# Designs tried in a protein design run: peptides against a protein of PDB entry 6RGO. Part 358

Target 1, 392 residues: chain A of PDB entry 6RGO
Amino acid sequence: MALKLLGFNQDATCFSVISSNKGVTIYNCDPFGKCFELEKSTSNDEELDFLVEMLFSTSLIAVVDKTIGASKRKKLKIVNTKRKATICELTFPHEIMDVIMNRKIICVVLKSDQIFVYDISCMKLLRTIDVRGEKLKSTSKFRNSEAVGDIGVRVSLSTDNNSILCYSSYSKSDKENAPLNDIVVFDALKCIQINVLPAVHQSNIVCIACSPDGMLMATASEKGTIIRVFKTIDTENDEPILVNEFRRGSRPSRISEMKFNHDNTLLACVGESDTIHIFALPVTTTEADANEDDTLQQSSHSLSSSINGLQYISKGLANRFGKIIVSKIPTQSQQRHVAYIKIPENAKYRIGFPKDTTNTIHICGEDGNYLVYSIPRNEVGPCTLVKSNTFD

## One batch from the design tools (peptide; made by RFdiffusion4, then SolubleMPNN)

Design b2_p30_4_s3 (from b2_p30_4, 13 letters changed)
Fold by OpenDDE base, seed 1:
Structure b2_p30_4_s3 (fold): chain B 392 residues (1-392), chain A 30 residues (1-30)
Amino acid sequence: as target 1 above (392 residues)
Amino acid sequence: SEKEELEKEAEEILKKLEKLAAENPVIDLT
């Protein structure tokens, strides 16, 4: 049967799939099993397509029926899974491309490059972000840029209550074909732009991940060879802070998803390649105010020595054109993966990090496998399979 | 538990949205 993965929820306690025969199924990860099923509304042999965003492991889901021929691609349904009922419906002027949520907000991304930001508690519209309109203010040319193919606005939202929204934007270029290679960092609760990271890649950004706390953001371009990690809020001399630059590989490959773990120590990426890559992040010791007292000499010879990833605080040179050239971390100092998982070729996988076990990763495949891996911390190597389940 | 608190919050949201939908059945944004 053809499965299509919708992905994990915010804490990787559940994942959602489309089954060609059944419609949408939500699985619980532990104990493993079906927790919800949305039946196929139509008997037609049409390829099912849905967006489903779940509020953690709760009875609240957002659903968009994107099936071809369905006049429903513009409709967001809020569903109570316990009651199996649509509670409310929102209609949008354009096709819905993505839906993301946390405890405070829902963001709806349209094919028009608009982001609608809602207060989840009442579905009040807080902001409409017009990414094209901002481009038009910066570029005198009204391009009817029909989105040339699969390139649209990408979004990621912090899972915490700070509700940091990161989205791709068009570069300030007089060129009619300005790439989606800027990042805007937006406080979705206050409805204010807090940062702009210009030209973080040379080509369009196709994948973004925000950390759970909203303090970090990872980006990948269409090339998918380099992943960059930035601070979201903090700046140095009005320039973006590049924390890490990771090399996924030498060959171009699309990255479909990236995720941080809950303590910001790991970044995972998955896509069209046969390998999930896991990168170690430097532990940002928040300088907790060292209150004076207890001299406990625990001589923990922690093997901290090898993860001295040089903080290349890349002082971007603001070039003559106001473009921050993120100083390329020298290719020799690009960090490689710390861990990896081999996956079947041509199988799409999704990833999630559980909150309780920061050294564990959940993965699920369109091959019908749900897998739990342990991540090595003290050595570079393969992850160890801990649990395996199958779904249909 | 955190899970029970999240479920309670979700149920309160769903109940508010059900009331709002009964008062205003379709929010058309077109």
Scores: peptide ipSAE 0.535, ipTM 0.881, DockQ to the pose 0.850
Fold by OpenDDE base, seed 4:
Structure b2_p30_4_s3 (fold): chain B 392 residues (1-392), chain A 30 residues (1-30)
Amino acid sequence: as target 1 above (392 residues)
Amino acid sequence: SEKEELEKEAEEILKKLEKLAAENPVIDLT
């Protein structure tokens, strides 16, 4: 059967899939099993496409029928899974590209490069963000949305109540074909722009991850060779703080998803490659007051390579030809993965980090595998498979 | 539990949205 993965919820307690024969199925991770099914309304052999965003493991889901030829690609349904009922429906002027939520906010991304921000508690529109309108303050023509394929506005939302929204924006270049290589950090509750990170990559950003607390953001471009991690809110001398630069690989490969673990100690990435990469983030030791007492020499050789080097991404000097020279961060500071998972070639996988187990990663594949891996902390190497289940 | 609190919050949201949808059946965003 052809499966399409929708992904994990915020805490990786559930994941959603599309089955060509059944429709949408939501699985619980532990205990493993079906928790909800949305039956296929049509007997047609049309390729089903859906968005499903869950509010954690609750009865509240947002659903969009994206099936080609369906008049429903502009409709967001809020569904009560316990009642199997649509509670409300919102209609948008354009096709819905993405939906993300937390306990406070739901964001709807349109093909028009608009982001609609709602208070989930009443579905009140708080803000419309027009990412193209920000570009049009420069005389740049509308990108014909048809010609750019899968390049649109990318978003990520913190899973906490602070509701930090990170989104890709068009660079302020006078070029008609400005890339989506800026990031805006937005307080979705207060509807305030907090920060702007200009030209974080040379090409379009295709993947963004916000940390659960909204304090960190990871970005990847179309090349997918380098992942950058920034602070979202904090700035140094009004410049963005680069925390990490990770090398996924030497060959270009698209990254489809990135996620932080719950304590911001790990970043995972998945995409078109045969490998899920897991990177260690530097634990910012808050200097908690070292009160002197207890001598427990657990010699965890944390490879605290104190990379004390705050690598300033020096403001990309627009050279004489309007090229933003992203200063080459010295290639010496590029960290590799600390752990990895091998996946089948051409299998699409999704990733999730459970809240309670910071050293565990959940993955699921369009091959029908749900897998739980343990992440090594003391050694650079493969993750260990702990649990496996199959779904259809 | 945190799960029970989240489910209760979701049920309260769903109940409010059901009431709002009954009062205003189409929030057209056009």
Scores: peptide ipSAE 0.525, ipTM 0.876, DockQ to the pose 0.803
Fold by OpenDDE base, seed 3:
Structure b2_p30_4_s3 (fold): chain B 392 residues (1-392), chain A 30 residues (1-30)
Amino acid sequence: as target 1 above (392 residues)
Amino acid sequence: SEKEELEKEAEEILKKLEKLAAENPVIDLT
């Protein structure tokens, strides 16, 4: 049967799939099993397409049926999975491209490059963000949204209550074809823009991940060769906003998903390649006071490769905001993965980090495999398979 | 548990949304 993966929920306790014969199925990870099914409403052999966003492991889901007709693609349903009932429906002016949520906020991304931000508790619209509108005040040419292929606004939301929203935005270049290579950091609760990261890549951003606490964000471009990690907020100490640059590979390959683990020590990426890559983030040791007590020599081999080399801010990428965020980091300072998982070629996978086990990763494939891997701590190498289940 | 607290919060949200939807059946944003 053809499976389509929708992904894991925020804490990787559940994952959602589309089965051509059944419709949407949500699986629980532990104990492994089906927890919800949304039956196919149509007898037609049409390719099913859905968005499903689950609020952790709760009975609240957001559903968009993208299978049939332009009207359904504009409807967001809030569903109670225990009652198998639609509780409310929101209709949008444009096709829904993405839906993300946490305990406080729902964000709805439209094909119009608009982001609608809602208070989940009452579905009150807090903000409409028009990612195009900041440019369109000068030049009346509606870019026919049809000619821009699979490149739309990308979003990621912190899973905590701080509700930090990161989204891709169009660069201020006077070129008619400006790339989506800026990042905006937005406080979704306060409805305030807190940062703008100009020109974080040379090409369009196709993948964004926000850390669970909203303090970090990761970005990848269409090339998918380099992943950059940024602080979302400027720290008072003039510390560089760019904290890491990782090399996934030398060959271009689309990254479809990235995730931080719950303690911000690991970043995983998956996409069109046969390999899930896991990168170690430097733990910012807050210098807590050196009170004398017991030297548990946790040999955290902090690969504190001293990023002393970032001093050569090459003058060139002074975008109009004066902050040069991306110097040409020498290819020698690009960190590689610390761990990896081999996956079948042509199988799409999704990734999730469970909250309780920071060195464990959950993965699921369109091949019908749900796999749990242990991440090595002290050695660069393959992850170890701990548990496997199959789904249909 | 945290899971039970989250489920309770979700059920409270769903009940509020059900009430709001009964009072205003179509939030047509068109």
Scores: peptide ipSAE 0.535, ipTM 0.880, DockQ to the pose 0.779
Fold by OpenDDE base, seed 2:
Structure b2_p30_4_s3 (fold): chain B 392 residues (1-392), chain A 30 residues (1-30)
Amino acid sequence: as target 1 above (392 residues)
Amino acid sequence: SEKEELEKEAEEILKKLEKLAAENPVIDLT
């Protein structure tokens, strides 16, 4: 059967799939099994397309029927899975491109490059963000959106209650073709812009991940060769703080998804390549709890592989035109993966990090595999398969 | 459990939304 992956929920306790014959199925990860099914309402041989966003493993889901020809592509449904009932519907002026949520906020991304921010508890609109609004003051020409292929506004939301929203924005350019290569950091609860990271890539941003706590953000461009990790809120001399630059590979390959683990120690990425890459983030030891005296001398020869702390000499060449060029980290300081998973060629996979096990990753494929891998802690190498299940 | 607390919160949200939807079943933003 043709499967289409919708992805994991926020804590990787569930994942959603579209089955051509059944409609939407939600699987529980542990114990593995079907927990919800939304039957196909149409007898037509149309390729089913849906957005499904879950509130963790709860009975609350948001659903958008994106099936081609459906007038429903502008409708968000809030569904109670226990009752199998639509609770409310919201209709938007444009096609829904993405939906993300946490315990406080739902964000709805439209094809118009608008982001609608809602209080989940009452579906009250808190803010409409018009990502084009700053640009539209200059160029009245609606480029016929037909040729604007798979390049749209990308969003990521923190899974915590801080509700940090990161989204891609158009660079300030007099050129009609300004790339989506700026990032805006937004407090979705207070409806305040916190930070702007200008020109974080040379090309359009196609993937964004926010950390669960909203303190970090990962970005990838259309090239998918370099992943950049920034602080979201903190700035140094009003400049964006680049924490890490990772090299996924030398060959261009699209990244479809990135995820942080729950303690911000790992970043995983998946896409069109045969490899899921897992990168280690530097643990910022907050100095606080170093007080307990326990003398245990054991001479663990930490192979301190001298990760030469290349001092980020952010010699921001503030070139005269005020463009903060994110200083290219010297290619020598680009960290590689610490772990990897090989996946079938051309198989689409999705990734999730479970909360309870920081060194475990959940993956699922359009091949019908749900796989749990252990991530090596002390060595660079392949992940170990711990559990496998199949779905159809 | 945290899961039971989250489910209770979700059920409370769903009940509030059901009440709001009974007053205004479709929010049109067009």
Scores: peptide ipSAE 0.543, ipTM 0.886, DockQ to the pose 0.872

Design b2_p30_4_s4 (from b2_p30_4, 12 letters changed)
Fold by OpenDDE base, seed 4:
Structure b2_p30_4_s4 (fold): chain B 392 residues (1-392), chain A 30 residues (1-30)
Amino acid sequence: as target 1 above (392 residues)
Amino acid sequence: SEKEKEEEYAEEILKKLEELAKKNPVIDLS
């Protein structure tokens, strides 16, 4: 059967899939099993497409039926899974492209490059962000930036209550077809812009991940060769702080998803390549008082590579065209993965980090595999398979 | 547990949304 992955919830306790014959199924990860099923309402042989966003492991889900020909692609349904009932429905002027959620906020991304921000507790609209309208205000020319292909606004939301929203925006360049290569950091609760990271890549941003606490953000372009990690809120001399630059590979390959683990020590990425890459983030040693003596010699070869914090202040080298380009970390300073998982080249996978086990990653594939891996900490190498389950 | 607190919180949200939906079940933004 053709499976389509929707992904993990915020804490990787559940994942959602589309089965061409059944509709949407939500699986619980532990104990492994079906926890919810949304039956296919149509007997048509049409390719099913859905968005499903689950509020952690709860009975609250947001659902969008994106199936072609359905007048439902503009409708967000809030569903109680225990009751198998739609609680409320919102209709939008444009097709829904993405839905993200935490305990406080729902964000709905439209094909119009609008982001609707809601208070989940009452479905009150807090803000409409018009990414195109912001571009049109900045550029004196009404350029219909026809979205060239699958390039739209990308979003990520912190899973905490601070509700830090990161989204891609159009660069202020007077060029026709200005890329979606700026990032805006937005407080979704206060409805204020916190930060703007200009031109974080040379091409359109296709993947964003916010850390659970909202303090870090990872970005990847359509090239998918380099991942950049920034601080979201903190700035140095009003310039964005680049924390890490990771090299996924030399060959272009689309990154479909990135995730931080719950303690911000790991960043995973997955996409069209045969490899899930896991990168180590430098632990910001808070200078906890190095007082007490105790001598226990346990030879934990912490690969504390003291990479001296090259705070590469992204001195935006204003190129000859006035574009702030984030200063590239020298290619020799680009970090590789610390761990990896091999996956089938043609299988789409999704990733999630469980809260309680910072060295564990959950993955699921369109091949019907749900896999739990242990991440090595003391060596660079493959992850170890700990648990496997199959689903249809 | 933390999970039970999350489910209780979601149940409270769902209940509030059900009460709102009795007044306005569909919000059209078009």
Scores: peptide ipSAE 0.337, ipTM 0.839, DockQ to the pose 0.915
Fold by OpenDDE base, seed 3:
Structure b2_p30_4_s4 (fold): chain B 392 residues (1-392), chain A 30 residues (1-30)
Amino acid sequence: as target 1 above (392 residues)
Amino acid sequence: SEKEKEEEYAEEILKKLEELAKKNPVIDLS
């Protein structure tokens, strides 16, 4: 059977899949098993396509049927899985490209490069964000070029109640082909723009991850060779907004998903390559509460690669406030993975980090494998398989 | 448990949305 992966929920307690014969199925990770099924409404052998966003491990899901007809692709359904009932339906002017949620906010991304921000508790529209802005009304011929692939606005939302939204935006270049290489950081609750990070890559951003607390974000371009990690908030202490630069590889390969673990110590990435890469983030020790006494020898091998040696090479890209956000980090200072998982070639995988175990990663494949791996702490190497299950 | 609190919270949201949907079952934004 052809499986399509929709991904893990926010805490990796569930994952969703499309089965060509059954429709949408949601699996629980522990204990492993089916928890919800949305039956295929049509007897036709048409290729199923859906968006499904689940609110953690709850009975609340958002569903978009993308399979057939332009009208369904514009409809967001809120479904109660316990009742197997649609509770409400929203219709948008354009096709829905993505849906993300937390306990407070739903964000809906349209093919028009608009982001609709809702209060989940009442489905009240808080903000419409137009990523193209008012100036492009004249020259935005819809790129009806069928051949301009999966390049659109990318979004990520913090899983906490702070509801920090990170999204890709067009650079201010007057060129008809401005890249989606800026990042905007937005407080979705207050409806305030916090920050703008200009030209974080040379090409379009194709993947974004926000940390669970919204304090960090990771970005990857179409090249997928370099991952950059940024602070979302400017700190008073003139600390660099760019906190890490990771090298996935030298060969170009698309990254489809990135995730932070619950405590912001790890960043994982997956995509078209045969390898899931896991990177260690430096623990920002706030120096404040170094009161003497508790000698808990947590030998956190701080790989204190003191990136103090970022010589400000004067030709850096300035942020919107004139701060240099992207200097050319020398290729020698680019960190590699600390751990990896080998996956089958041509199998698409999705990743999730469980809340309760910071050194565990959940993965699922279009090959019908659900796998739990342990991440090594003291060595650079392969992850260890702890548990495996199969699904159809 | 934390999971039970999340489910209770989601049930409260779903109930509020059902009460709103009785007034306006479909919100057209077109």
Scores: peptide ipSAE 0.375, ipTM 0.845, DockQ to the pose 0.882
Fold by OpenDDE base, seed 2:
Structure b2_p30_4_s4 (fold): chain B 392 residues (1-392), chain A 30 residues (1-30)
Amino acid sequence: as target 1 above (392 residues)
Amino acid sequence: SEKEKEEEYAEEILKKLEELAKKNPVIDLS
């Protein structure tokens, strides 16, 4: 059967797939099994396309049927999976491109480069963010909407209650083809812009991940060779803080998804390559627990790979336009992966980190594999397969 | 459990949305 992956939920306890014969299926990860099915509404051999966003492991899902016609692609349904009932329907002026949620917020991304921010508890519109409207104040020429290819606004939301929203925005370049290479950090609850990270890549941003706590953000461009990690809220002298720069590879390859683990110690990425890469983040030692006196001298030669967290405070090269561009970390300080998983070259995979085990990663493939891997702590190398299941 | 609290919270949200949907089942923004 042709499978299409929708991805994991926020805590990687469930994943969603489209099966050509059945419609949408949600699987539970542990114990492994089908927990929900949304039957196909049409008997036609039409290619099924859906957005499905689940509220953790609950009976609340948001569904967009993208299969047929421009009208259905504008409808968001809130569904109770336990009752198999649509609770409410929202219709938008434009096609829905993405839907993300947490316990507080739903964000709906439109093809118009608008983000609608809702309070989930009442479906009250809190904010409409017009990412183009900010560009139009700088550029007098409406380029017709048709020529903006597969590059739309990208979003990521913190899974916590702080509800930090990160989204890609157009650079203030006078060029008609301003890239989506700025990031805006937004408090979705207070509806306040917290930070703006200008020109984080040279080309369009195609993937964003927010940390569960909203304190970190990872970005990748259409080149997918470099991943940058920034602080979201904290600034140094009103400048963005670049925490890490990771090299995924030398060859261009699209990154489709990135995820932080729940303690912000790992960042995983997946895409069109045969390899899932896992990067280590510097552990911020909170100074708090330094008080317990226990003298145990065990001289284990932990190869402190000096992650010289060279905080290259980007001395902002004030480019001629007075914008601080995040300076590239010198190629010598670019970190590589600490762990990896080999996947089939032609199989699309999705990734998730479970809450209970920070050194475990869940992956699922359009090949019908659900796989659980253990991530090595002290060694650079392959992840170990712990559990495997199949789905159809 | 934490999962039971999340499901109870989601059931409470769904109930509130059902009560709102009785007043306006479809919100058109077009």
Scores: peptide ipSAE 0.334, ipTM 0.838, DockQ to the pose 0.905
Fold by OpenDDE base, seed 5:
Formats: C-alpha cells, sequence, structure tokens
Structure b2_p30_4_s4 (fold): chain B 392 residues (1-392), chain A 30 residues (1-30)
C-alpha cells in the first residue's frame, strides 16, 4: 500500500499517515496502536493528499483535504476525533498550503503567501500576514506550482504558549524573483513583529524549525548542506545572533523536516538523504549557582566541542545591489552531527522528540516502520534502536 | 495528569467551537 507520512504531533506522542486504501490514520506511539481513522471520501484511484495538524495527543485536529480536483483544498475542518465529527469549517480564498497549531494559535498558510493567524479558543482571526507585500500583488503569476517544487512560505510555531511564529519572507530585492531567504519572527498572540533576519541563506528557505520555547530557530535552504541556528528574539547591535552553523553534508539534498528536542540541547534533521543527522547545541548555562565547589575531575570529555563560534552575522557587505549577505562560518569551524540514524534510500521519514526523554528520538517511515532510538551523549556515533513497530 | 489537563482544555475548546458552529457552522472568507 502507498503510505504518505504527515508527521508527528508537537510532543511526538502521536503520528499521522495517509494510506491510499484507508485515508488518514493517527497512531499513538506508546502504547503503540491506531487511535483515530478518517475514511477517505474520494474514489480509490485518486492520489490522496491531506494536511492533518494535531493539538498534541488531544481529540482536536485540523484537517485539510488537498486531493487534486477536490473543492476542499480551501477548507479547514476542525474535527473532534472522539466524536468523529467536524465541529467547524473555514473556507479560504486560496488553497491551503500548511496548517500549524499550539494550545493558543492556529496558523493557516495559503498559496497566496498569506498567513492567517487564529485564536484557537474561538477561531477568531487575529491577523492576516501578507508575505508578498504591496509590490507582489500586481504579479498575478501564481508560480505554477507543478514544475518547481513549490517554493512557498515556510512557517514554524513554538509549541509553548508564547506562540512565537517564524516564517520565510521575500528579500527586499526589487526583482520579481526575489528569494524567500529572509525570516520574520512574529508574536502570534500580540500580533507584533519581533525580529527580522535578513538573507539567512543565499537561496530560498525550504525548512524552518522553531524551538519549543520559541527562543531558537533553525533554517535550511534548498541546498540543504548547511543548517543555521539563530536566536529568535535576542539581537546584538541590532544584528541577528547566529548560535550555530551545522554542516549536514557536502552534496545538495533537500531537508524536509527539522526538530529541536524539548530542552534545546539537540537539533535533528531529515530529508531525501539516507541519514538523519542529530546536532548538539550549546547548553546556555544560566550564570546562577556556579558556586558549589565540587571539584569532581570527572574527565568525561563530554563533547563540549568549544562552541566558541558565536559568529556575529557580520554586516554582510552590501553587495552592489544593497543585499546583506550572511557571512559564512569558515568550513573548518562548521560543526558536524554528534549522532546519526541510517534510513532506507528513497524512504521518506519524519522525526519527533518526546517531552520526557531528551536523549530519545521517534522516527517513522513511508516503509511502515515506527522506530525509537537512543541518542549517544558521550561519543559521536550511530543511535541505538530501542523499540520498533510496524504500521499499514 | 498533564495529558488529562490537555484533553480537558481541548474539550473546553471543542465545546466553545461547537457553540460557535451552531451560529456559523461554515465561515466563508472567500
Amino acid sequence: as target 1 above (392 residues)
Amino acid sequence: SEKEKEEEYAEEILKKLEELAKKNPVIDLS
């Protein structure tokens, strides 16, 4: 059967899949099993496509039927999974490209490069963000999304109640083909722009991850060779703070998903490559109780690789076109993964970090595998398989 | 448990949305 992965929920307690025969299925991770099924309303011969966003492990889900030819591609349904009932439906002027939520906010991304921000508690529209701005309203050239792998607006939302929204935006270049290489940081509750990170990559941003607390953001371009981690809110001298620059690989490969763990110590990435990469982040020791004397010379060479590479994004020399270019960290100082998982070639995988176990990662594949791995802390190496389940 | 509090919170939201949906089951923005 053809499986299509939708991904994990915010805390990796559930994941969702599309089965061509059944429709949407939600699995619980522990105990492993089916917890919800949404039957397809379409013929057997149509390629099913859905967006499903879960509110953690609760009975509230948002569903979009993206199946080609369906009049439903503009419709967001809020579903109660316990009742198997649509509670409300919102119809948008354009096709829905993405849906993301937390306990407070639902963000709906449209093909028009608009983000609709809702208060989940009442489905009240708080803000419409127009990412194209005034200049691009005249270029009615909807990129025909068929040919060039749909370079739309990317979004990520903090899983906490602060509701920090990070989204890709068009660079200030007057060119009709401006890349989506800026990031905007937005307080989704207050509806205020907090920060703008200009030209964080040279090409379009295709993947964004916000940390659970909204304090960090990871970005990857269409090249997928370098991942950059920034502070979201904090700035130094009105410049974005680059915390880390990670090298995934030397060969271009699309990153489909990135996730932080719940304590911001790890960043995982997955995509078209045979490898899930896990990177260590610097633990910001808050300066508090460094007073206790315990001289325990535990010579554990913890992989405290000297993350002294807080490179300020130096004011990228305004090139002849006034573009700020983020300075690249020298290739020799680019950090590698601390851990990895090998996955089958051409299998699409999704990743999630469970809340209660900071050294554990959940993965699921279109091959029908749900796998739990332990992440090594003291050495660079492969993750250890702890649990495996299969789904259909 | 935390999970029970999250489900209770989701049930409260769902109830509010059901009450809203009795007035406007479909919100057209087109």
Scores: peptide ipSAE 0.321, ipTM 0.834, DockQ to the pose 0.909

